# Ledger of designs, part 30: peptides against a protein of PDB entry 4JHK

Target 1, 212 residues: chain A of PDB entry 4JHK
Amino acid sequence: EDYKIQSFDLETQKLLKTALKDPGSVDLEKVSSVIVDQSLKDQVFSREAGRICYTIVQAEAKQTNGSVFRRNLLNRLQQEFKAREETRKRSTQEWVCLVSFICNIFDYLKVNNMPMVALVHPVYDCLFRLAQSDALKNEEEVDCLVLQLHRIGDQLEKMNVQLMDELFNLLRDGFLLQEDLSSMGRLLLLEILEFRAGGWKLSDTAQKYYYS

## One batch from the design tools (peptide; aimed at target 1 V117 L119)

Design b2_p14_5_s3 (made by RFdiffusion4, then SolubleMPNN; from b2_p14_5, 10 letters changed)
Fold by OpenDDE base, seed 4:
Structure b2_p14_5_s3 (fold): chain B 212 residues (1-212), chain A 14 residues (1-14)
Amino acid sequence: as target 1 above (212 residues)
Amino acid sequence: DLEEEEEELERFSS
């Protein structure tokens, strides 16, 4: 299969392609750093990055039964997560990229075909941060929040329904009570409330209403 | 794998 790595220079593309096929022949710390750095700049790439990371993890496991790449990746994620408030203060764009990347790693990087338990609380912490009043007034953060819930909400709920209930209580209150939401922000909150209520599915009619 | 996940959980929770 093909991966969207056109944004990298040719040398880096070759590095990534080699990591995907023969991870033992490359510096996996460097590979992880490149992937994380780009994911923190490009929210769209973070989705692809999840698939890339999963493939490298599987390839390394198969080749050497090793987990060097996964270890380096998660170490970097831990560092970025710890600094998330400073990141948010510095750049909303980098913050939503960080959230997107963590969520996409949760989505794709599985151990024994199960989500990594270690990522559940970090993901919820990010989503709860996006659900605070100071974040809900920023449409870029609302977009990120709603996007992640569309992508992984059903999986997250399976991991911890109590946290999901608490999160959606905040979203409901934001929708109903927060006065400085944008019109689109309020619309998106309503949509995601209905999305979960519908079993994490969106009808064709609702799709047209909210996104056309 | 379980041990590794538990270690990672501890780091994220700190």
Scores: peptide ipSAE 0.047, ipTM 0.748, DockQ to the pose 0.717
OpenDDE base, seeds 1, 2, 3, 5: peptide ipSAE 0.042, 0.045, 0.046, 0.044; ipTM 0.727, 0.737, 0.753, 0.749

Design b2_p14_5_s4 (made by RFdiffusion4, then SolubleMPNN; from b2_p14_5, 9 letters changed)
Fold by OpenDDE base, seed 3:
Structure b2_p14_5_s4 (fold): chain B 212 residues (1-212), chain A 14 residues (1-14)
Amino acid sequence: as target 1 above (212 residues)
Amino acid sequence: DEEEEEELLKLFSS
């Protein structure tokens, strides 16, 4: 039940802990802003952010049957998503953090134990952007793409297999035809192609080969 | 909850 929030100052840590236990006693708009801001700076935190957001949403629902936090969170996500091309132009690091965060929200923030349908196309849009030639040449973007597909690829495919087929056609073409891929980028594309072909899992031997 | 899902759809469609 411990959350990895040590990257925040003590005051903000207290705010987050209070939101997790008693969301009605804090400014949930401020809490959502703090979480989004940090997630756009730290890709590692975005994974934990998804879990934190889920817990706050559940706590608020139980306490007041409200959804103020979720609404504020998704409004901010929408704003960042709309500005994604400008973000990518300004900072590749912030761009991959944004993609990571929206994917983790998709992964953790369920409605009736199902993924939010509203996030399916935005997630695919981000992954398709990472699969374009100008992104595949950047190892940081390839790392992000492959990581997200490892985390939520099976769930996304269940939501829309046609889009997943189209996405992997681009990845196959990138692997086979694009000349300016890094050696690691090419290796990661091959791995993720194999991962899906194997039913979204790798053997122990394959895992060691690609990630040891 | 279909109503809840519709509200979520509006957030990303607007």
Scores: peptide ipSAE 0.042, ipTM 0.747, DockQ to the pose 0.718
OpenDDE base, seeds 1, 2, 4, 5: peptide ipSAE 0.041, 0.042, 0.042, 0.041; ipTM 0.739, 0.745, 0.738, 0.743

Design b2_p14_6 (made by RFdiffusion4)
Pose (drawn by RFdiffusion4):
Structure b2_p14_6 (pose): chain A 212 residues (1-212), chain P 14 residues (1-14)
Amino acid sequence: as target 1 above (212 residues)
Amino acid sequence: EAAEIDTELKESLD
């Protein structure tokens, strides 16, 4: 029910609500464009846009059996994904928004009730980038890393275990060896090591130790 | 069509 579109211009809110019911009546290319555009600019929307994207994708399949919106959305995201390093230099905030959005799409938009394999490697590409020493020194990026691991970390490991294993080696390495990793960065990495070792679930005791 | 898009996107990202 709540797609979290309050950050949008009033005119665009109408455009988006219209696309949910009558996709054929609207420019789905423009619709996908305004969603990707806003997703890079607003953090709340980047971690929730998947809901509205899914609703529209299903609406088009139902109404016209088409997947034009899905297509425009995936291709636009691919372009942002390809330019990820440049976007990271320009704004850490935009970069963490891109990762959150891509990961939210991996979580919501399914293909025949299965995850999109097209996004498996791209998501790992993003998380490996966050695990690097120049990214871990920023709590903002560590926060982004562990958000994705909490939400889709389990699904991702099923698609590819080898990558998740090598990724968590970088997490242990940064935990033990890196010195400019902050206290908060240390708490976040330790929690995620326990989280994964416990089968992608938070134990009652860890809940008490790590979180208010 | 969604599966096809997924395949095309995977090939484009390779």

Design b2_p14_6_s1 (made by RFdiffusion4, then SolubleMPNN; from b2_p14_6, 8 letters changed)
Fold by OpenDDE base, seed 3:
Structure b2_p14_6_s1 (fold): chain B 212 residues (1-212), chain A 14 residues (1-14)
Amino acid sequence: as target 1 above (212 residues)
Amino acid sequence: SLEELDEELKKALE
């Protein structure tokens, strides 16, 4: 299977490829650190990071029935989540990368083909933070919010419909009442409102209208 | 197991 890891140097690419095939032969703490560090710098990599993490978890479980990689990955995730407000204050870019990473781990790292229950509230906490008025005025944060809802909104709603209703109440209020939204931000909020109303689906015509 | 890690994560992220 092909993985998009061209952003890493050749040595790190070899390390990741080895971890995917033979996780017992590499330092899995180092591998987890490399993946998390890159995910906090590159939002595009976050999607691939989730897939890579899932594959390594499965490979280690099959090889040694171990969970060293998962434990290190989740420990680092805990640390970054706890420091999320400081991260947002320091760098909006790192903050949206953190949210993207948490959401993609939720999407890919499943137990018995179900999302980890422990990640439900942390994911909602991040999305609620992005839905506050001070975040909605920043187009980069709106982009992140809408992207995550497109990717995992249907799964999150199945886990807790009440929280999803509360979140979308904030988004509707932002769309209707907030005065300092960018034109694109307002358009994206309208699109995601219609996306959920349509059962987490969007027609080809609507897709072209909002993203052309 | 993932279930055990889920419970541990739940306590840490609450």
Scores: peptide ipSAE 0.055, ipTM 0.751, DockQ to the pose 0.835
OpenDDE base, seeds 1, 2, 4, 5: peptide ipSAE 0.029, 0.029, 0.034, 0.030; ipTM 0.667, 0.668, 0.721, 0.701; seeds 4, 5 fail the geometry check

Design b2_p14_6_s2 (made by RFdiffusion4, then SolubleMPNN; from b2_p14_6, 7 letters changed)
Fold by OpenDDE base, seed 3:
Structure b2_p14_6_s2 (fold): chain B 212 residues (1-212), chain A 14 residues (1-14)
Amino acid sequence: as target 1 above (212 residues)
Amino acid sequence: SLAELDEELAKSLS
């Protein structure tokens, strides 16, 4: 199986490839740090990062029945999560990368083939932050919010339908009542409202209308 | 912490 790690230098690529096959032979704290650092800079990589992390976790479990990599990953993730407001103030781009990374870890990294319950509240907290009025007026944050809901909304709802209802109440109110939304932001909110109402599915006709 | 909570939950699922 091939992994998209061309953005790293050759030495780091070798480190990651070794971690994927023989995690016991590398410093897993360093591996986790490299993955998190790159994910905070590149939103596109964060999707691949989830898949890479899943493979390393499975390889370590099989090799030593250990969870050193997952522990280090979650510790770093918690540090970044706690500092999320400072990150948002410093850079919108870094903030949306952080949200994207957390959501992709939730999507790909499972515990005994089940979603990680520990990440449910952190994910919702990030999405609720993106649903606030000061964030909805920024198209980059709206793009991130809607993208994550398309990817993991159905999974999150299964974990806590009450929080999902509250989140979408905010999105509905934003769509109906907030005056300083961008044209694209307003369109994206309408689409995601329709997406959930349709059981987290979108018709081919609607897909072409919103994204073609 | 997230890591500690994850470990506790993983044990409870086994």
Scores: peptide ipSAE 0.266, ipTM 0.837, DockQ to the pose 0.148
OpenDDE base, seeds 1, 2, 4, 5: peptide ipSAE 0.066, 0.217, 0.073, 0.246; ipTM 0.753, 0.812, 0.727, 0.827

Design b2_p14_6_s3 (made by RFdiffusion4, then SolubleMPNN; from b2_p14_6, 7 letters changed)
Fold by OpenDDE base, seed 4:
Structure b2_p14_6_s3 (fold): chain B 212 residues (1-212), chain A 14 residues (1-14)
Amino acid sequence: as target 1 above (212 residues)
Amino acid sequence: SLEELDKELLESLS
């Protein structure tokens, strides 16, 4: 497989390529740190990062039956999650990158072809934070919220439908009652409400309407 | 298991 790692310098690219192929020969803590750091700066990379992480996890399991990389990755995620409010205050961009990364890890880092249960509540907590009124007024946060729900909403619902119902109650209330939403933000909330109501699917016509 | 440990750690932060 080809992985998009062009944003890294050549030395780091070599490190990542080696981790993907021969994880036992590199410092997997360093690898995890590099991936997380970049994912906090580049939301586009965070999507690719999930795939990269899964590959490294599988490679290590196959090579040594180890789980050093996954452990380090999750530990770092825990640290970043714990500091999420400070991150949000410091940089909205880094905050949405963090949410995106956690969601992408949830999406790709599966165990026995199932989402990792450990990530369910942290993911919901992030989405609930994005669904608060102070976040809904920021289009960048709304973009992130809606994007993640498009990507993993159906999976999350299968893990806990009650939390999903509560989340969408907030989104509905935001759409109907909040006055300082941007026009695009309001449109995106309406779209995602419709998306879930349609079984996490959207017709091509509706897709063009909301994202034209 | 590792997964169980990870669950405890992550959920403790939620």
Scores: peptide ipSAE 0.057, ipTM 0.718, DockQ to the pose 0.489
OpenDDE base, seeds 1, 2, 3, 5: peptide ipSAE 0.044, 0.054, 0.057, 0.052; ipTM 0.713, 0.715, 0.717, 0.720

Design b2_p14_6_s4 (made by RFdiffusion4, then SolubleMPNN; from b2_p14_6, 9 letters changed)
Fold by OpenDDE base, seed 2:
Structure b2_p14_6_s4 (fold): chain B 212 residues (1-212), chain A 14 residues (1-14)
Amino acid sequence: as target 1 above (212 residues)
Amino acid sequence: SLEELDQELLKALS
């Protein structure tokens, strides 16, 4: 299986590849920091990062029954989450990357084939922040919000349907009442409302309507 | 358990 790590320099690529196959032979703290740093810069990579992290966790567990990588990863994630408002103020791009990363970790880094319960509220907190009026008027944040809901909305709802209902109430209100949404932002909100209403599924015809 | 460890590590996220 191949991993999308072309954005890193060759030395770092080697480090990551080694971590994936022989995690005991590398500095896993460094590996975790590199992955998080890049995930905060590249939203596309953040998706791959989840898969990479899962693989490293599994590899380390099999090799040494250790959890050094996961520990360092989650520690860094905790730090970034705590500083999320500062991050948003500094850079919308880094903020949406952070949200994407957290959501992707939720999606891939599972325990006993189940999402980590501890990530449920943090993920919802991020999505609720994106659903506030000051965020909905920024198309980049709306894009992120809708993307995450497409990816993990069904899983999140299973973890807490009440929070999901509350979140979608905000999205509905935004769609109906907020006047400074971009045209695409409004369209995306409508689409995601329909997406959930349809059981987190979208027909090919509907998908073409909204995204083609 | 690993699950418990994850919960502890993510405690501050709540």
Scores: peptide ipSAE 0.074, ipTM 0.745, DockQ to the pose 0.712
OpenDDE base, seeds 1, 3, 4, 5: peptide ipSAE 0.070, 0.046, 0.035, 0.035; ipTM 0.731, 0.717, 0.691, 0.683; seed 3 fails the geometry check

Design b2_p14_7 (made by RFdiffusion4)
Pose (drawn by RFdiffusion4):
Structure b2_p14_7 (pose): chain A 212 residues (1-212), chain P 14 residues (1-14)
Amino acid sequence: as target 1 above (212 residues)
Amino acid sequence: MSWADQVDEQLDEL
């Protein structure tokens, strides 16, 4: 019900609501463009755009059996994904938004009730980037890293365990060895190590230790 | 190969 589009221009809100019901009536290329554009600019929308993207993808399949919107969306995201390092230099905020959005799409947009394998390596590419020492020194990026691991970390491991294993080695390494990792960064990494070791669930006691 | 192409290929395989 709530796609979290309050950040949008009033005209665009109408465009988006229309695409949900009657995709054939709207420019799906322009629709996908305004969604990707906004997703890089607003944090709440970047962690929630998957809902509205899925609803539109299903609406098109139902109405016209087409997947044009899905296509435009994936190809635009692939372009942003390819430019991820440049975007990170320009704005950490935009970068974490891109990762949140890509991971939200991996969570929501399924292919025959299965995850899109096309996004497995790209998501790991993003999380490995966050695990690097130059990214871990920024609580903003550590926050982004652990958000994705909480949300799709389990799904991702099923698709590829080797990568999740090597990724968590970088987490342990940064935890023990890195000195400019902050107190909050340390709390976040420790919680995610326990989270994964526990089978991707938060224990009652960890809930008490880490969170208000 | 684009992500969309890969998704189409995956859908055909399934």

Design b2_p14_7_s1 (made by RFdiffusion4, then SolubleMPNN; from b2_p14_7, 8 letters changed)
Fold by OpenDDE base, seed 2:
Structure b2_p14_7_s1 (fold): chain B 212 residues (1-212), chain A 14 residues (1-14)
Amino acid sequence: as target 1 above (212 residues)
Amino acid sequence: KTWAELVEEQEKKL
């Protein structure tokens, strides 16, 4: 399986591959750190990093019944989350990568096949931040917001429908009231509004309309 | 509690 690790240097790629096969033979704290670091830099990787993380978690659990990787991953992720406003000020790209990564971890890392409850509010916090007026004017942030809702919106709603309603109220307001939205931004917001209204699903016709 | 701790607790409960 392709874990989108081509952006890492060859030595790090080797480290990651070893972690997948024999997690006990590597420093799993280091592995978690490099994954987080790369997720903040590489947008493509940030959107898929949950897959490799999941596999490493499973491999460690099977090999040693341990959770060193997951613990270190979550600790580092929480640190980045706490500093998210500073990250956003420093780099919009790193900010949206962080959001994408957190959402992807939520999507893939399950606890007994259930979502990590601890991540529900943090994920919503990120999405609400993207839904603020200062973020909606940035197409990169709108794209991130809409992408995450497409990927994990249905799961998030199941965890807290009230927060989802509040979030979409903000999106509707942004769509209708914010003057400095780009044409693409408006289109994306409209699409995601319809997406949820349709039960987190779009028809083929609608899909072609919004993404042609 | 940290996220890691909360997840570990969730794992024990499920």
Scores: peptide ipSAE 0.769, ipTM 0.967, DockQ to the pose 0.909
OpenDDE base, seeds 1, 3, 4, 5: peptide ipSAE 0.762, 0.762, 0.760, 0.762; ipTM 0.965, 0.965, 0.965, 0.965

Design b2_p14_7_s2 (made by RFdiffusion4, then SolubleMPNN; from b2_p14_7, 7 letters changed)
Fold by OpenDDE base, seed 3:
Structure b2_p14_7_s2 (fold): chain B 212 residues (1-212), chain A 14 residues (1-14)
Amino acid sequence: as target 1 above (212 residues)
Amino acid sequence: MSWAEIEEEQEKKL
């Protein structure tokens, strides 16, 4: 299977390829660090990073029944999560990359085909933060919020429907009451409200209406 | 408890 890692230099690409096939032969702490660092800079890479991480975790489990990579990855993610407010203050772009990365790890890195329970509340915390009034007025944060809900909303709801109800109450209030939303931001909120109401599905016609 | 520890505990239950 091919992975999109062309954004790295050749040496790092070799490191990642080796980790995917023979994780026991590389420094898995270094591998996790490289993946996290790049994911915090490139939101597009975050999705690929999730898939890469899943493959490495599976390979290590099969090879040694170990979880060194996962441990290092989760420890680094937790550190970044704890500093999320400082990150948001410093750079909106880095903040949305962090949220995107955590959500993509939730989406791809599963245990026994189930989402990691440790990430449920952290993911909701990030989405609730994006649903606050000070974040809803920033189009980049609204884009991130809506994108993550499209990707993992149905899975998150299965883990905790009460939190999802609370989140969407905030989104509905933002749609109706927030005065400094951009026209696109308001449209995106309406779309995601309809998306959930429709069982986390939208017709192709509806998608084109909102995003074309 | 760290996220890593939480998941390790969950795996023991499987």
Scores: peptide ipSAE 0.707, ipTM 0.958, DockQ to the pose 0.774
OpenDDE base, seeds 1, 2, 4, 5: peptide ipSAE 0.706, 0.704, 0.705, 0.704; ipTM 0.957, 0.957, 0.957, 0.957

Design b2_p14_7_s3 (made by RFdiffusion4, then SolubleMPNN; from b2_p14_7, 7 letters changed)
Fold by OpenDDE base, seed 2:
Parts: structure tokens; sequence; C-alpha cells
Structure b2_p14_7_s3 (fold): chain B 212 residues (1-212), chain A 14 residues (1-14)
């Protein structure tokens, strides 16, 4: 299984690998910190970080019945979330990485095979922020928004259909009324509107049309 | 309440 940790230095890679196999032998607070730090810098890793986090959580639970890693991870994640507007102002890339990371954690870290209820509103808050006019004009933010909805939209809707309806109302308005959307941004919004309307799935033909 | 605390509570409830 590839956890996309190639962007870490070799020493940190070793740390992460040890955390996966023997979490009790490493500083799990440090592990959580470096994962969050890297997720904010590396977009590829941010989109997959939930997998390694899940594995570490499971490994620790199995080894010690503990949850030190998860607790520290969520605490740091919440700190970053609280500062999300400052992050966005500082770096669009770090902002979309943060959103990707939060969404990926939501996707992979389950509680008794159920989504973390605590993350539902934070995830929606991020997606709603990406759906604002000032964000929709940025193709990088639109790409992030659409990607997350493709990945976790169905799960998120099950948690709160009303918020999903409201979100997609904004997206429809953006598609129809936002004048400074890029051509690709407009296409992506149209595609995601159809994606949800089709039950969160697209045919291979439709997929090729929108992403060719 | 922190996210971590909420998750821990959810874990106990399910």
Amino acid sequence: as target 1 above (212 residues)
Amino acid sequence: MTWAELVEQQEKEL
C-alpha cells in the first residue's frame, strides 16, 4: 500500500513507517504534527493522508487500545481549521491542501465504521467557503471544491442533506451568475451539478466529456 | 468541546 510519503525526508519516512508498524515506539504527537504540516504543503499527500492516518489509528488501537495519535491529529487539524481564513489569505495552495486534508480525514477516519460527526459542519464550512464568489473565480479553489464533492459528496449528503442542497444552490448560482468564472471552472461546476443529480455518479462517457 | 473530545464521545455512544 502506497501512502504517498515520498515527499517527506528519509528520516521522517522512517518515522512514519515505524508508526505504522509499532506506534508505541514513536512520539505520536510528533507524527501527527508532521503529517498535518506536510499535508498543508503537498497537495498529493493531502489527498491521501487519511489512509496513513487510518492505519496508524488502527495500529495504535490494536497495540495499546489508545488514541493518542487521533487525539493529537484532530487537535492540530482543528487549530488549522480555526485559522483557515488566515491560511487562505497567505496561500491559496495551503488553503486547498487544508480542505483536501480535512475532507480526506472525514473520508477515511471512521468511528465504529461511521463518519466522524464532529467533522460534518467543518467540512461543509470549508466547501461553502470554496463556493463563495471570491473563491469561485479561482480555478484552483473550484478544482478543490469539485474534487471533494466527487470523493465525499455522497457521504456528506447522508449526514446533512439540507446543507448539501444549500451548497448546490450556491454552485448553481455561481454557474449561472458568476461572470469571472474560467471556462474550466464553469465546466467543472456543470459537471458536479450533473454528478449529484445523477445520484453521485457519472457514466464513463460523461466523465470523458467533462475531463478530456 | 474539541473535535477530539466529540469523537471520543461518539466512539463511546456507538
Scores: peptide ipSAE 0.767, ipTM 0.967, DockQ to the pose 0.909
OpenDDE base, seeds 1, 3, 4, 5: peptide ipSAE 0.759, 0.760, 0.757, 0.760; ipTM 0.966, 0.966, 0.965, 0.965

Design b2_p14_7_s4 (made by RFdiffusion4, then SolubleMPNN; from b2_p14_7, 8 letters changed)
Fold by OpenDDE base, seed 3:
Structure b2_p14_7_s4 (fold): chain B 212 residues (1-212), chain A 14 residues (1-14)
Amino acid sequence: as target 1 above (212 residues)
Amino acid sequence: MTWAELEEEQEKKL
């Protein structure tokens, strides 16, 4: 199986490849740090990072029945999460990368084929933050919000339907009542409202209408 | 409790 790690230098690529095959032979704290650092800079990498992390976790579990990598990864994620408001003030791009990364870890890093319970509330907290009025006026934040809901909305709802209902109440209010939404932002909110209403599915025709 | 600790506790219950 191939992993998209071309954005790293050759030395780091070697480190990651070794971690994927023989996690016990590398510094897993360093590996986790490298993955988090790159994920906070490149939103596209965040999805691949989730898959990479899952593979490393599985490899370590099979090799030593350990969870050193997962522990280091989650600790770093929690640190970034705690500082999320400062990150948002400093850089919208870094903020949406953080949200994307947390959501992708939720999507890929499963235990016994189930989402990590520890990430449910943090993910919702991020999405609720993106649903606030000061965030909805920024297209980059709206893009992030809608993208994550497309990726993990159905899984997240299964974990807590009440929070999902509350989140979509905010999105509906934003769509109907907020005046400083961009045309594209308003269109994206409408699309995601319809997406959930349709059981987290959207026809190809509708998808082209909203995104072409 | 940290996220890591919380998940480790949940895993023990499985």
Scores: peptide ipSAE 0.705, ipTM 0.958, DockQ to the pose 0.795
OpenDDE base, seeds 1, 2, 4, 5: peptide ipSAE 0.700, 0.702, 0.702, 0.701; ipTM 0.956, 0.957, 0.957, 0.957

Design b2_p14_8 (made by RFdiffusion4)
Pose (drawn by RFdiffusion4):
Structure b2_p14_8 (pose): chain A 212 residues (1-212), chain P 14 residues (1-14)
Amino acid sequence: as target 1 above (212 residues)
Amino acid sequence: THLDELIEEDLEAF
């Protein structure tokens, strides 16, 4: 019900609500463009846009059996994904938004009730980038890293365990060895090590230790 | 190119 589009221009809210019901009546290329655009600019929308994208993808399949929107969205995201390092230099905020959005799409948009394999390596590419020492020194990026691991970390491991293993080595390494990792960064990494070791769930006691 | 192929495969499967 709530796609979290309050950040949008009033005219665009109408465009988006229309695409949900009658995709054939709207420019799906323009629709996908305004969604990707806004997703890089607003944090709340980046971690929730997957709902509205899924609803539109399903609406098109139902109405016209088409997947034009899905296509435009994936190709536009691929382009942002390819430019990820440049975007990170320009704005950390935009970069964490891109990762949150890519990961939200991996979570919501399924292909025959299965995850899109097309996004497995790209998502690991993003999380490995967050696990680097120059990224871990920024609590903003550590926060982004652990959000994706909480949300889709489990699904990702099923698609590829080798990558998740090597990724968590970088997490342990940064935890023990890195000195400019902050207190909050340390709490976040420790919680995620326990989270994964526990099978991607938060124990009652960890809930008490880490969170208010 | 590889990612494009995977996206096309997912799209066809969808």

Design b2_p14_8_s1 (made by RFdiffusion4, then SolubleMPNN; from b2_p14_8, 5 letters changed)
Fold by OpenDDE base, seed 3:
Structure b2_p14_8_s1 (fold): chain B 212 residues (1-212), chain A 14 residues (1-14)
Amino acid sequence: as target 1 above (212 residues)
Amino acid sequence: SELEELINADLEAF
């Protein structure tokens, strides 16, 4: 299988490719560090990072019956999550990359074809933070919020419908009551409200209207 | 499976 890792230098690309097929021959702590660091800087890579992580976890388990990579990955994610407010204060870009990465790990790192239960509340906590008034006025944060809900909203709702209802109450209030939303931010909130109401599906006509 | 057991053990990290 091909992976999109062109954003790395050639040496790091080789490291990642080796980790995917022969994880026992590389430093898996270093591999996890490289993936997390790049995911915190590049939101596009964050999506691919989920697939890469899942593949490495499977490969290591099969080869050595080990979990060095996953342990380091999850420990680093926990650290970044705990420091999320400081990250947001320092850099909006790093904050939305962090949210995107956590959501993508939730999406791809499955156990017996099921989401990791331990990630459900952390993911909701991030989305609730993006749904606060001070975040909704920032178009970059609204973009992130809406993108994640498009990607994993249906899965999250299956894990906890009560939290999803509470989240969308905040989004409806933001759409209706908040005065300092950007035009695009307001449009995206309306779209995601309609998206969920339609069973997490959007018609081709509506998609063209909102994302043309 | 062995993989499932390893992943489940790490769920306590969060």
Scores: peptide ipSAE 0.029, ipTM 0.703, DockQ to the pose 0.103
OpenDDE base, seeds 1, 2, 4, 5: peptide ipSAE 0.029, 0.025, 0.025, 0.025; ipTM 0.701, 0.680, 0.673, 0.679

Design b2_p14_8_s2 (made by RFdiffusion4, then SolubleMPNN; from b2_p14_8, 6 letters changed)
Fold by OpenDDE base, seed 4:
Structure b2_p14_8_s2 (fold): chain B 212 residues (1-212), chain A 14 residues (1-14)
Amino acid sequence: as target 1 above (212 residues)
Amino acid sequence: DELEKLINEDLEKF
């Protein structure tokens, strides 16, 4: 399979390709750093990064029964998560990239085909932060929130339906009661409310209404 | 699962 790594220079692309095929022959700490750094700059890449990370983890496990890459990756995630409020204060773009990356690691980096339990609460914490009034007034944060719920909402709900109910109570209240939402922000909140109500699926009609 | 346990321990600071 092919991975979208065109944004990297050729040397880094070669490094990543080698890590995917022969992880024991490269510096996996460097590989993890490169992936995390790019994911914190490019929200679109963060989804691809999840798949890349999963593949490297599987390749290393198969080749050496090692977990060097996973350890470095998760350590970096912990550091970034801990600093999330400062990141948000500094740059909305970096903050939504961080959320996207954590969500995509949750989505792709599975153990025995199941999400890592330890990531459930961190993901919800990020989504709850995006659901606060000061975040809902920022369209970029609403975009991120709705995007992640489209991607992993069904999986998250299976892990903890009570937290999902609480989250959507906040989204409902934001939609109904918050005064300073943008028109698009309000539209997106309505859409995601309907999306969950429809079993995390959109009808063709709804797709055209909200995204055409 | 031992692998799951190890991974979750790595994430205990979350």
Scores: peptide ipSAE 0.042, ipTM 0.740, DockQ to the pose 0.121
OpenDDE base, seeds 1, 2, 3, 5: peptide ipSAE 0.027, 0.024, 0.026, 0.023; ipTM 0.674, 0.652, 0.669, 0.654; seed 2 fails the geometry check

